# Ledger of designs, part 222: peptides against a protein of PDB entry 4N78

Target 1, 186 residues: chain A of PDB entry 4N78
Amino acid sequence: HFQVICRLLGYQGIAVVMEELLKVVKSLLQGTILQYVKTLMEVMPKICRLPRHEYGSPGILEFFHHQLKDIVEYAELKTVCFQNLREVGNAILFCLLIEQSLSLEEVCDLLHAAPFQNILPRVHVKEGERLDAKMKRLESKYAPLHLVPLIERLGTPQQIAIAREGDLLTKERLCCGLSMFEVILT
Target 2, 155 residues: chain B of PDB entry 4N78
Amino acid sequence: MAELQMLLEEEIPGGRRALFDSYTNLERVADYCENNYIQSADKQRALEETKAYTTQSLASVAYLINTLANNVLQMLDIQASQLRRMESSINHISQTVDIHKEKVARREIGILTTNKNTSRTHKIIAPANLERPVRYIRKPIDYTILDDIGHGVKW

## One batch from the design tools (peptide; made by RFdiffusion4, then SolubleMPNN)

Design b2_p23_4_s2 (from b2_p23_4, 11 letters changed)
Fold by OpenDDE base, seed 3:
Structure b2_p23_4_s2 (fold): chain B 186 residues (1-186), chain C 155 residues (1-155), chain A 23 residues (1-23)
Amino acid sequence: as target 1 above (186 residues)
Amino acid sequence: as target 2 above (155 residues)
Amino acid sequence: VFGIPQERIEETIQELVDAAAAA
C-alpha cells in the first residue's frame, strides 16, 4: 500500500505530505505534549530511591506505582497526552514506511535503467574463463540498449538534450545518499 | 504547404472530375463502336477500329487513375509528415514540462533530506523481493516500542 | 538536483546492479 502511495504521490506529493506531518508533529510536541511534560515534571517526586532488591519485581513495581501514584492517576495523561503521543508515533511511522517504499521504488528504477545506461554487473570470472571475453560478450549484448548514445546518433538536438537530462534524473535518486527519516528524527 | 494546397484544391478534385468525365465519354465510345460495327459493311475494319478505341480508352482511364492515385498518396504522405512533426513537437514540449516538474519536485523533497552517514564499506544488498521494504535503517529500530502507540498501519 | 556527488551515485548504482546480479 505504501508503494502505491509513493507511486501515486511522487516526489512532490511525498514532500507535501511529509511537510504537513512534520508540522503536525511539531505542533503536538510543542503544544500539548510539552505542557503535559512540564506538569509531570512538577509532580514528580523529588526523592525517589531505588527500592531494595528484596522486594522483588512485584514489590518494586508497587513501590514505583506508589511514588508515581499522582502521575498515574492523572486522568488527562491517559486520555489526551497518550493520544497525542500515539498520533506522533503514527506520523513518524508513516514517514518511515513511506521513505522505505520510496527507496525501494528508486532502487527498482535504477536497476531497470542500468542496462540502458551502460551500467553492467561486474563479471565474476570462474577459473579458466577469460574476464575480457565475458565482459565483451556482456557489453555486446547490451550495446544496442544504450539509450543516450542511440539518441545522440539518431535524434534531434532537442531530443538529445532531453535524453541527457532524463538520464541524469534517472541516476540521481535519494537512495544514493540521502535520508529523510533522519531529518524527521532531528 | 503550397504543394499540399495544390493537391487538395486543384490536382485531386481535377483528377476526380476528369475520371468522371472519362466515364461518360467511355459510354459514348462504346455506343459508337457498337453502332459502327452493326452498320458497317466491312466488319473487319469496324472491329479493328473498336479495338483501337478500346485500347485508347483503357489507356486513358489507366492514366487518369494512376495520376489520381499518385496524387492522393502524395497528399497522404505530406499530411502524415505534418502530423509526425506536430506529434514530435508536442512530445518535446510535454517532456520538457515533465522534466521541469520533476526537478521542482525533487528540489522540494530534497530540502527534507540529509546525507546518509554510511560507511563506505557497507555494500548495498539488493532485496531478494523488491516488494519487501529494504532494511533502510542500519540501526536496528526496535519497532516493538511503537507497538503500543501506533494504529494498524496499512502495508 | 539533490547535491549527491556523481561518484557516489555511480558507485551506488553499480553496487545495486552487482547485488542484483548475484542474487
Scores: peptide ipSAE 0.391, ipTM 0.770, DockQ to the pose 0.671
Fold by OpenDDE base, seed 2:
Structure b2_p23_4_s2 (fold): chain B 186 residues (1-186), chain C 155 residues (1-155), chain A 23 residues (1-23)
Amino acid sequence: as target 1 above (186 residues)
Amino acid sequence: as target 2 above (155 residues)
Amino acid sequence: VFGIPQERIEETIQELVDAAAAA
């Protein structure tokens, strides 16, 4: 599903969605969630000492429940605050999944374009074969597929310019060195 | 453009008219040949004359048809060439616009990105000294040490 | 457009192609 969304939206659509999600997340974090956190901090006991181990697990649990009773009884915390946190979480997950899907798409595009751009796999030479001979054979096999040189030879100046720009755009992908998710986390 | 216009407005219509006129003329020739054959005392000569006129008429019609056909073909070729040039121009503009749009889109999404901290894949320098797998000597965990800490039943 | 060095782009693509060929 996310792959389809990425394909449909493209770079522009994804950018718009991500920007809006960031705004929503920022609004939730700086608004409602911050307000709840401030309120909770005011209600939190100033000193919460670890109960003695002699009380056992049930006693320790009861102790903490008692200390946090006011917080637990705050009904709006469960309803509004947790919902907002869920929304933030969902937004983050959505961004992550979109980025992953986009990266996969970009990788596929790069791999498919590579033979046309004179990017060939490095041949692992098995023992006894000359690396140079294998590379030459591979280069010769794919040489007719090199698009930019082909257009430079046969095309008009305008076509050559477009081909070069297209080649550049094909190579320049986010997955080559950029991350959106890191921006979201900061 | 001038050549195409000349073909469309003058040469092809003119050729069509000429062909029509030739048809009318052929009818007259046929009538003449028929009458000449009936009235002539020398039927053989009349037949030979008819044959000559027929051959000449067919040749002239064939020439007119061929000329007209060639003009039509030339017209179509010129038009096809013009369409191809137009298509090429449109494609060029379309591609330019698409590239521009793509660049704009990429700039927009680029603002939302940061450089990947390429963790320098530190060449996992294989530590030269393969630390000899320290033979995990399973020392039996003596649980008796815990006997003093818990409310354990002193057996 | 993204400001990624060309060298890095080429290296990344090469790595991807190598990985795909090994798979």
Scores: peptide ipSAE 0.395, ipTM 0.776, DockQ to the pose 0.632
Fold by OpenDDE base, seed 4:
Structure b2_p23_4_s2 (fold): chain B 186 residues (1-186), chain C 155 residues (1-155), chain A 23 residues (1-23)
Amino acid sequence: as target 1 above (186 residues)
Amino acid sequence: as target 2 above (155 residues)
Amino acid sequence: VFGIPQERIEETIQELVDAAAAA
């Protein structure tokens, strides 16, 4: 589903969606969530020592439940605050999944375009074969597919310019060195 | 342009008029031949004359049709060539606009990015499952897979 | 447009192609 979304939105649509999500997340964090966190900090016990291990796990759990009873019983926490936190979480997950899907799409595009752009896999030489001969064979096989040189030879100046720009845009992808998710976490 | 204009305004209309006039003339010739045969004392001569007129008339009509057809074909070829040139120009403009739009889009998304701290050592493993473009099956997108994530709202 | 060095782009694509060929 996210792949379809990425294909449909493209870079422009993804940028718009990400910007809006960032605004929403910022608004939630700086507004309602911050206010609830401040309130919770005020009602938090100032001193909460670790109970002795002799009470066992159930006793320790009961101790903490008692210490945090006022917080757990805070009705607005379960409704508004947790809902907002879920929304923030969903937004972050959405951004992550979109970026991952976009990266996959970019990788596919790069791989499909590579033979047409004179980007060939490195040849592994098996014992007894000359590296130079294998490389030459590979180059000869794909040489007719090199699009930009072909257009430069046969095309009009306008076609050449478009081909060069298209070639550059095909190669320049986010997955080559950029991350959006790191910006979201900041 | 001058050749196309001449074909559209002069040659093809002229050919159509000539063909129409030929039709009218053929009717007159037919009437003449019929009357000539009836009135002539030498029926054999009249018949031979009729044959000659018929052959001439058929040849004339064939010539007019052929000329007109060739002119129409020539006109269509010129028009087709013009359309191809226009299409090429439109395609060029369209591609230029698309490239520009793509650059703008990339600038916008680029603002939302930072440099990857990729250590040179991590071999980019190509994802094993290059999802082949699944044939667009018009199936409703089911987002229920996201119901267990976050607050469970369907996207 | 993204300001990614051309060398890095080429290296990335080469790595992807190599990985794909090995798979």
Scores: peptide ipSAE 0.402, ipTM 0.776, DockQ to the pose 0.649
Fold by OpenDDE base, seed 5:
Structure b2_p23_4_s2 (fold): chain B 186 residues (1-186), chain C 155 residues (1-155), chain A 23 residues (1-23)
Amino acid sequence: as target 1 above (186 residues)
Amino acid sequence: as target 2 above (155 residues)
Amino acid sequence: VFGIPQERIEETIQELVDAAAAA
């Protein structure tokens, strides 16, 4: 599903969706959640000392439950605040999954383009084969696929310019050094 | 452009008119040959003249048809070439627009990105001795042992 | 457009290609 969304939206669509999600998250955090947090801070007991260990785990839990009874029983906290937090969580997860899906698409694009851009895998030479011979063979095999040099040789100046720009855009991908999710967390 | 215009406006219509005129002329020649054969005392000579006129007329028509056909073919070739040039131009514009749109899109998404902190993948030198992970049987911590210590505060 | 250094781009693509070839 996320792959389909990424393919459908592209960079522009993803950017728009992410921006809107960030706005929604910001509005939730600065609005409803902040108000609930402030209210909770006001009703929090000023001094909550750890009960004596003699009460055991159940006694300690009961003590804290009693101290926080007003907070736990606050109906709006359970219904509205937790729902908003869930929405924020879902938005974050959505952003993460979109970024992952986009990264996969970018990787696929880069891999598909690599033979056409003279980016060849480093040949692991098994013992006894000359690295140079294998590399030369690979280079000779893929040399006709080098798109930009081919267009530079056969194409018009306009086609050459477009090919160079296309080559650059193909190589410059977010997965090469940028993260959207880190911005969202920040 | 001038050549195409000449073909469309002058050469092809002119060729069609010439062919039509040739038809009319052929009819006159046929009538002449028929009358000449009937009136001539030397039927053999009249027949030879008719054959000569027929051959000439057929050659003339063939020439006119060939000329017209070549002009039509030339016209079509010029038009096809023009269409290909237009297609190339449209394709160039389309690609330019697409590249521009892509650049705009990338700028927009780029605003939402930060540099990945390349955590230097410390070459975790996998220690050679994969000590067999001792199956830590997580003994469930029986928390029931603590049940006896809690004196229930009788509220 | 993204301001990623070209060296990093090339390294990343090379790593991806190497990984794909090993797989």
Scores: peptide ipSAE 0.399, ipTM 0.779, DockQ to the pose 0.591

Design b2_p23_4_s3 (from b2_p23_4, 11 letters changed)
Fold by OpenDDE base, seed 3:
Structure b2_p23_4_s3 (fold): chain B 186 residues (1-186), chain C 155 residues (1-155), chain A 23 residues (1-23)
Amino acid sequence: as target 1 above (186 residues)
Amino acid sequence: as target 2 above (155 residues)
Amino acid sequence: VFGIPQERIDETIQRIVDEAAAA
């Protein structure tokens, strides 16, 4: 479904969605979550000594539960703060999945365009065949499919310009070196 | 443009009129030939004249049809050429607009991107003083308890 | 008969014949 979303929205739509999500996340973080964090910090016990190991895991848990009783009993934390954190988490996950899906689509586009752009896959050379000879044969085979050179020979100057720009846009993809997710995490 | 206009406004309509007139004239010629044959004492001569008029009439009609047809074909060729040029222009504009839109879109999304820093894993220099790892017996936190609360992305 | 010069008729006929022969 994320692939479909990527196809439907394209770069423009994805950008808009991401921007809006970032605004929402920022608003949640700077607003409600920050306020709750500040409140929690005020309620946090100033001195929380590590309980003696002798109490075992259950005793330690009870100790911390008692020390954090006021925090645990803070009903608004569960209802509002955790919900907001969930929303932030969902937004982050959404961004991650969109980026991954977009990358897949971009790779597919690159693969489809490759024969037309003189991008040849490395042919697995079976033992004994000269790699160079196979590559030359492949180059010769796909030479007529090279779109830009073909248009440069047969097309008008305007067509050539469009073809070159189209070729450039086809080659330049986000998956080649750009990450949206890293920006979202900062 | 001038040639197309001449074809549309003068030559083709003129040819159509001429063809229509020829139809009327053919009827007159037929009547004449019939009357001439009936009134002529020399029927053989009248027949030969009729043949001559018939041949001439047919040839004239053929000429008119051919001329008209050629003019129509020429008109269509010119129009087809004009349409092709218009189509080419429209396509060029459309492609230019699409490319521009794509560039704008890419700029917008580009603002939301950063270079994939292959962050060299800064070796978190483990602080040298290995505080003796108190064996955190990680009780497996059963995260299944949280499965019911989250809008799980159905993978 | 129709005011068309015979010469034009003959030329057109010849052109048609020539085009047909060339095809």
Scores: peptide ipSAE 0.031, ipTM 0.605, DockQ to the pose 0.006
Fold by OpenDDE base, seed 5:
Structure b2_p23_4_s3 (fold): chain B 186 residues (1-186), chain C 155 residues (1-155), chain A 23 residues (1-23)
Amino acid sequence: as target 1 above (186 residues)
Amino acid sequence: as target 2 above (155 residues)
Amino acid sequence: VFGIPQERIDETIQRIVDEAAAA
């Protein structure tokens, strides 16, 4: 699903969605969640000491439950605040999954473009074969597929310019060094 | 453009007219040959003359048809070439626009990105026998980025 | 007969023959 979304939206669409999600998250965090946090801080017991261990786990739990009873029973916290936190969580997860999907798509694009850009993978050399010879053979095999040099030789100046720009755009991908998710987390 | 115009306005219509005229002329020649054969005391000579006129007439018509056909073909070739040029121009514009849109999109998404913190790659202890990097190996695209992608994505 | 020079007719015929032979 996320792959389809990435393909449909493209970079521009993803950017727009991410920006809007950031706005929503910001609004939730700075608005409702902040207000509830402030309220919770006000009602938080000023002195909450650890009860003696002799009360056991149930007793300790009951103690804290009693101390936090007013907070736990705060109906708006459960209905509104937690819902908003879920929304924030979902937004974060969405962003993560979109970025992952985008990265996969970009890598696939790079892989598909590689033979046309004179980018050859390291080939596994069987025992006894010279890596150099195999690499040369691969280079020779894929040499006719080098798109930019081919267009430079056969194309018009305009086509050459477009091909070079396209080649550059193909090589420059977010997955090579950029992260959106890190920005979302800040 | 001038050549196409000449073909459309002068050569092809002229060729069509010539063919039409040739039909009329052929009829006249046929009538002449028939009458000449009937009136001639030397039937053999009249027949030979008829054969000569027939050959000439057929050759003339063949010439006219061939000329007209070639002109039509030339016209079509010119038109096809014009269409191809137009298509090429449109494609170039389209590609330029697409590249521009992509650049804009990348700028937009770029604002939402930060540099990946290169986690200190644990010193991959290069195995001692680093075979001499073959000179021409362009830096392989590190596809290891995919290794961390796929855990937990419910398809 | 039709005002077409014989030379032009002959050239055309020869061209047609040559094209046919080349095909």
Scores: peptide ipSAE 0.033, ipTM 0.605, DockQ to the pose 0.007
Fold by OpenDDE base, seed 2:
Structure b2_p23_4_s3 (fold): chain B 186 residues (1-186), chain C 155 residues (1-155), chain A 23 residues (1-23)
Amino acid sequence: as target 1 above (186 residues)
Amino acid sequence: as target 2 above (155 residues)
Amino acid sequence: VFGIPQERIDETIQRIVDEAAAA
């Protein structure tokens, strides 16, 4: 599903969605959640001593339940605050999954474009074969597929310019060194 | 443009008209040849004249058809070339616009990105000083010292 | 007969014949 969304939205659509999600998350964090957290901090017991181990697990649970009774009984916490936290969590997860899906798509695009851009995979050399000889053979095999040099030789100046720009856009991808998720977490 | 216009407005219509006129003239020539053959005392001469007129007429029509056909083909070639040039121009504009849109989109998404902290695997320079593992000789804790403090039931 | 110079007619006939001989 996320792969389809990435394909449909493209870079522009993803950017718009991410920006809007960031706004929503910011609004939720700075607004409703912050207010609830402040309120909870005010009602939180200042001194919560660890109960004696002698009370056993049930006694310790009852102790903490009693200490947090006012917080647990706050109905709006369960309905509104937790819902908002879920929304924030979902938004973060959505951003993560979108970035992962986009990265996969970009990697696939790079792999598909590689033969046309003089990007050759490192070939596993079997024992006894010279790496250099295999690389030269691969270079010779894929040389006719190099799009930009081909267009530079056969194309018009306008076509050459477009080909170069297209090549640059194909090579420059977010997955090569950029992360959106780190920006979202900050 | 001038050549195409001349073909469309003058040469092709002119050729079509000439071909139509030739058809009418062929009918007249046929009638003439028939009448001439009937009225002529020398039928052999009349026949030879008819053959000459027929050959000339057919050759003339063939010329007109060929000329017209070539002009039409030339017209079509010029038009095809113009269409190809237009297509090329449209494609160029379309590609330019697409590249521009993509650049804008990438700038927009780029604002939402940061450089991946490639954790340069700092070569953990193993500190040269191998601190000699101090052999913790676990001295057995003699718990007998605690025997005097507890009211141990002397069995 | 149709106002076309005989030389042009002959040239066209020759071209047609040559094209037919080549095909």
Scores: peptide ipSAE 0.043, ipTM 0.613, DockQ to the pose 0.006
Fold by OpenDDE base, seed 1:
Structure b2_p23_4_s3 (fold): chain B 186 residues (1-186), chain C 155 residues (1-155), chain A 23 residues (1-23)
Amino acid sequence: as target 1 above (186 residues)
Amino acid sequence: as target 2 above (155 residues)
Amino acid sequence: VFGIPQERIDETIQRIVDEAAAA
């Protein structure tokens, strides 16, 4: 599903969606969540000491329930604050999944473009074969597919310019060194 | 362009008119030949003359048709070439627009990106001031990243 | 074009026209 979304939206659509999600997250964090956090800080016990181990697990639990009673009983926390936190979580997950899907699509595009861009895969040399000989064979095999040199020989100046720009855009992808998710986490 | 215009405005219409005129003239020639044959005391001579006129007339019509047909074919070829050129131009414009849109899109999404920190310590780097557009530093495409992904994708 | 020189074709056309006009 995310792959389809990435294909449909492209870079522009993804950027727009990500920006809007960031705005929503910011609004949630700076608005409702912040207010609840402030309220929680006010109702938190000033001194919460660890009860003596002699009370056992049930006694310790009861102690913490008593100390946190006001927080636990705060109905609005469960209904509104946790919902907003869930929304933030969902937004983060969405961004992560979109970035992952985009990266996969970019990798696929790079792989598909590689034969046309004189990018040869690292060939596993089987025992007894010379790496150089295999590479030469591959180069010879894919040489006719090199698009930019082909267009440079046969194309008009305008076609050459477009081909070069297209080649550059094909090569330059986000997955090569950029992360959106890191920006979201910061 | 000048050649196409000449074909469309002068040569083809002229050829059509010539063909039409030839048709009307053929009828007159036929009538002449018929009358000449009837009135002539030497029917053999009249027949030979009729054969000559018939052959010449047919040759002339064939010539006119052939000329007209060739002009029409030439016109169509020129038009086809013009259409191909127009198509090429449209494609170039379309590609230019697409490239431009892609560049804009990449700039926009680029603002939402940061360089992947290779350092294992995920220091929660305070959001660098969103204000400085992280200049897309053209780093050489490290395809080694593709190597790690390829191992997991069982095609 | 059909092995007939253009000049001959033109002469033929003209002859046809002239004969048509004389008739």
Scores: peptide ipSAE 0.033, ipTM 0.601, DockQ to the pose 0.005; fails the geometry check

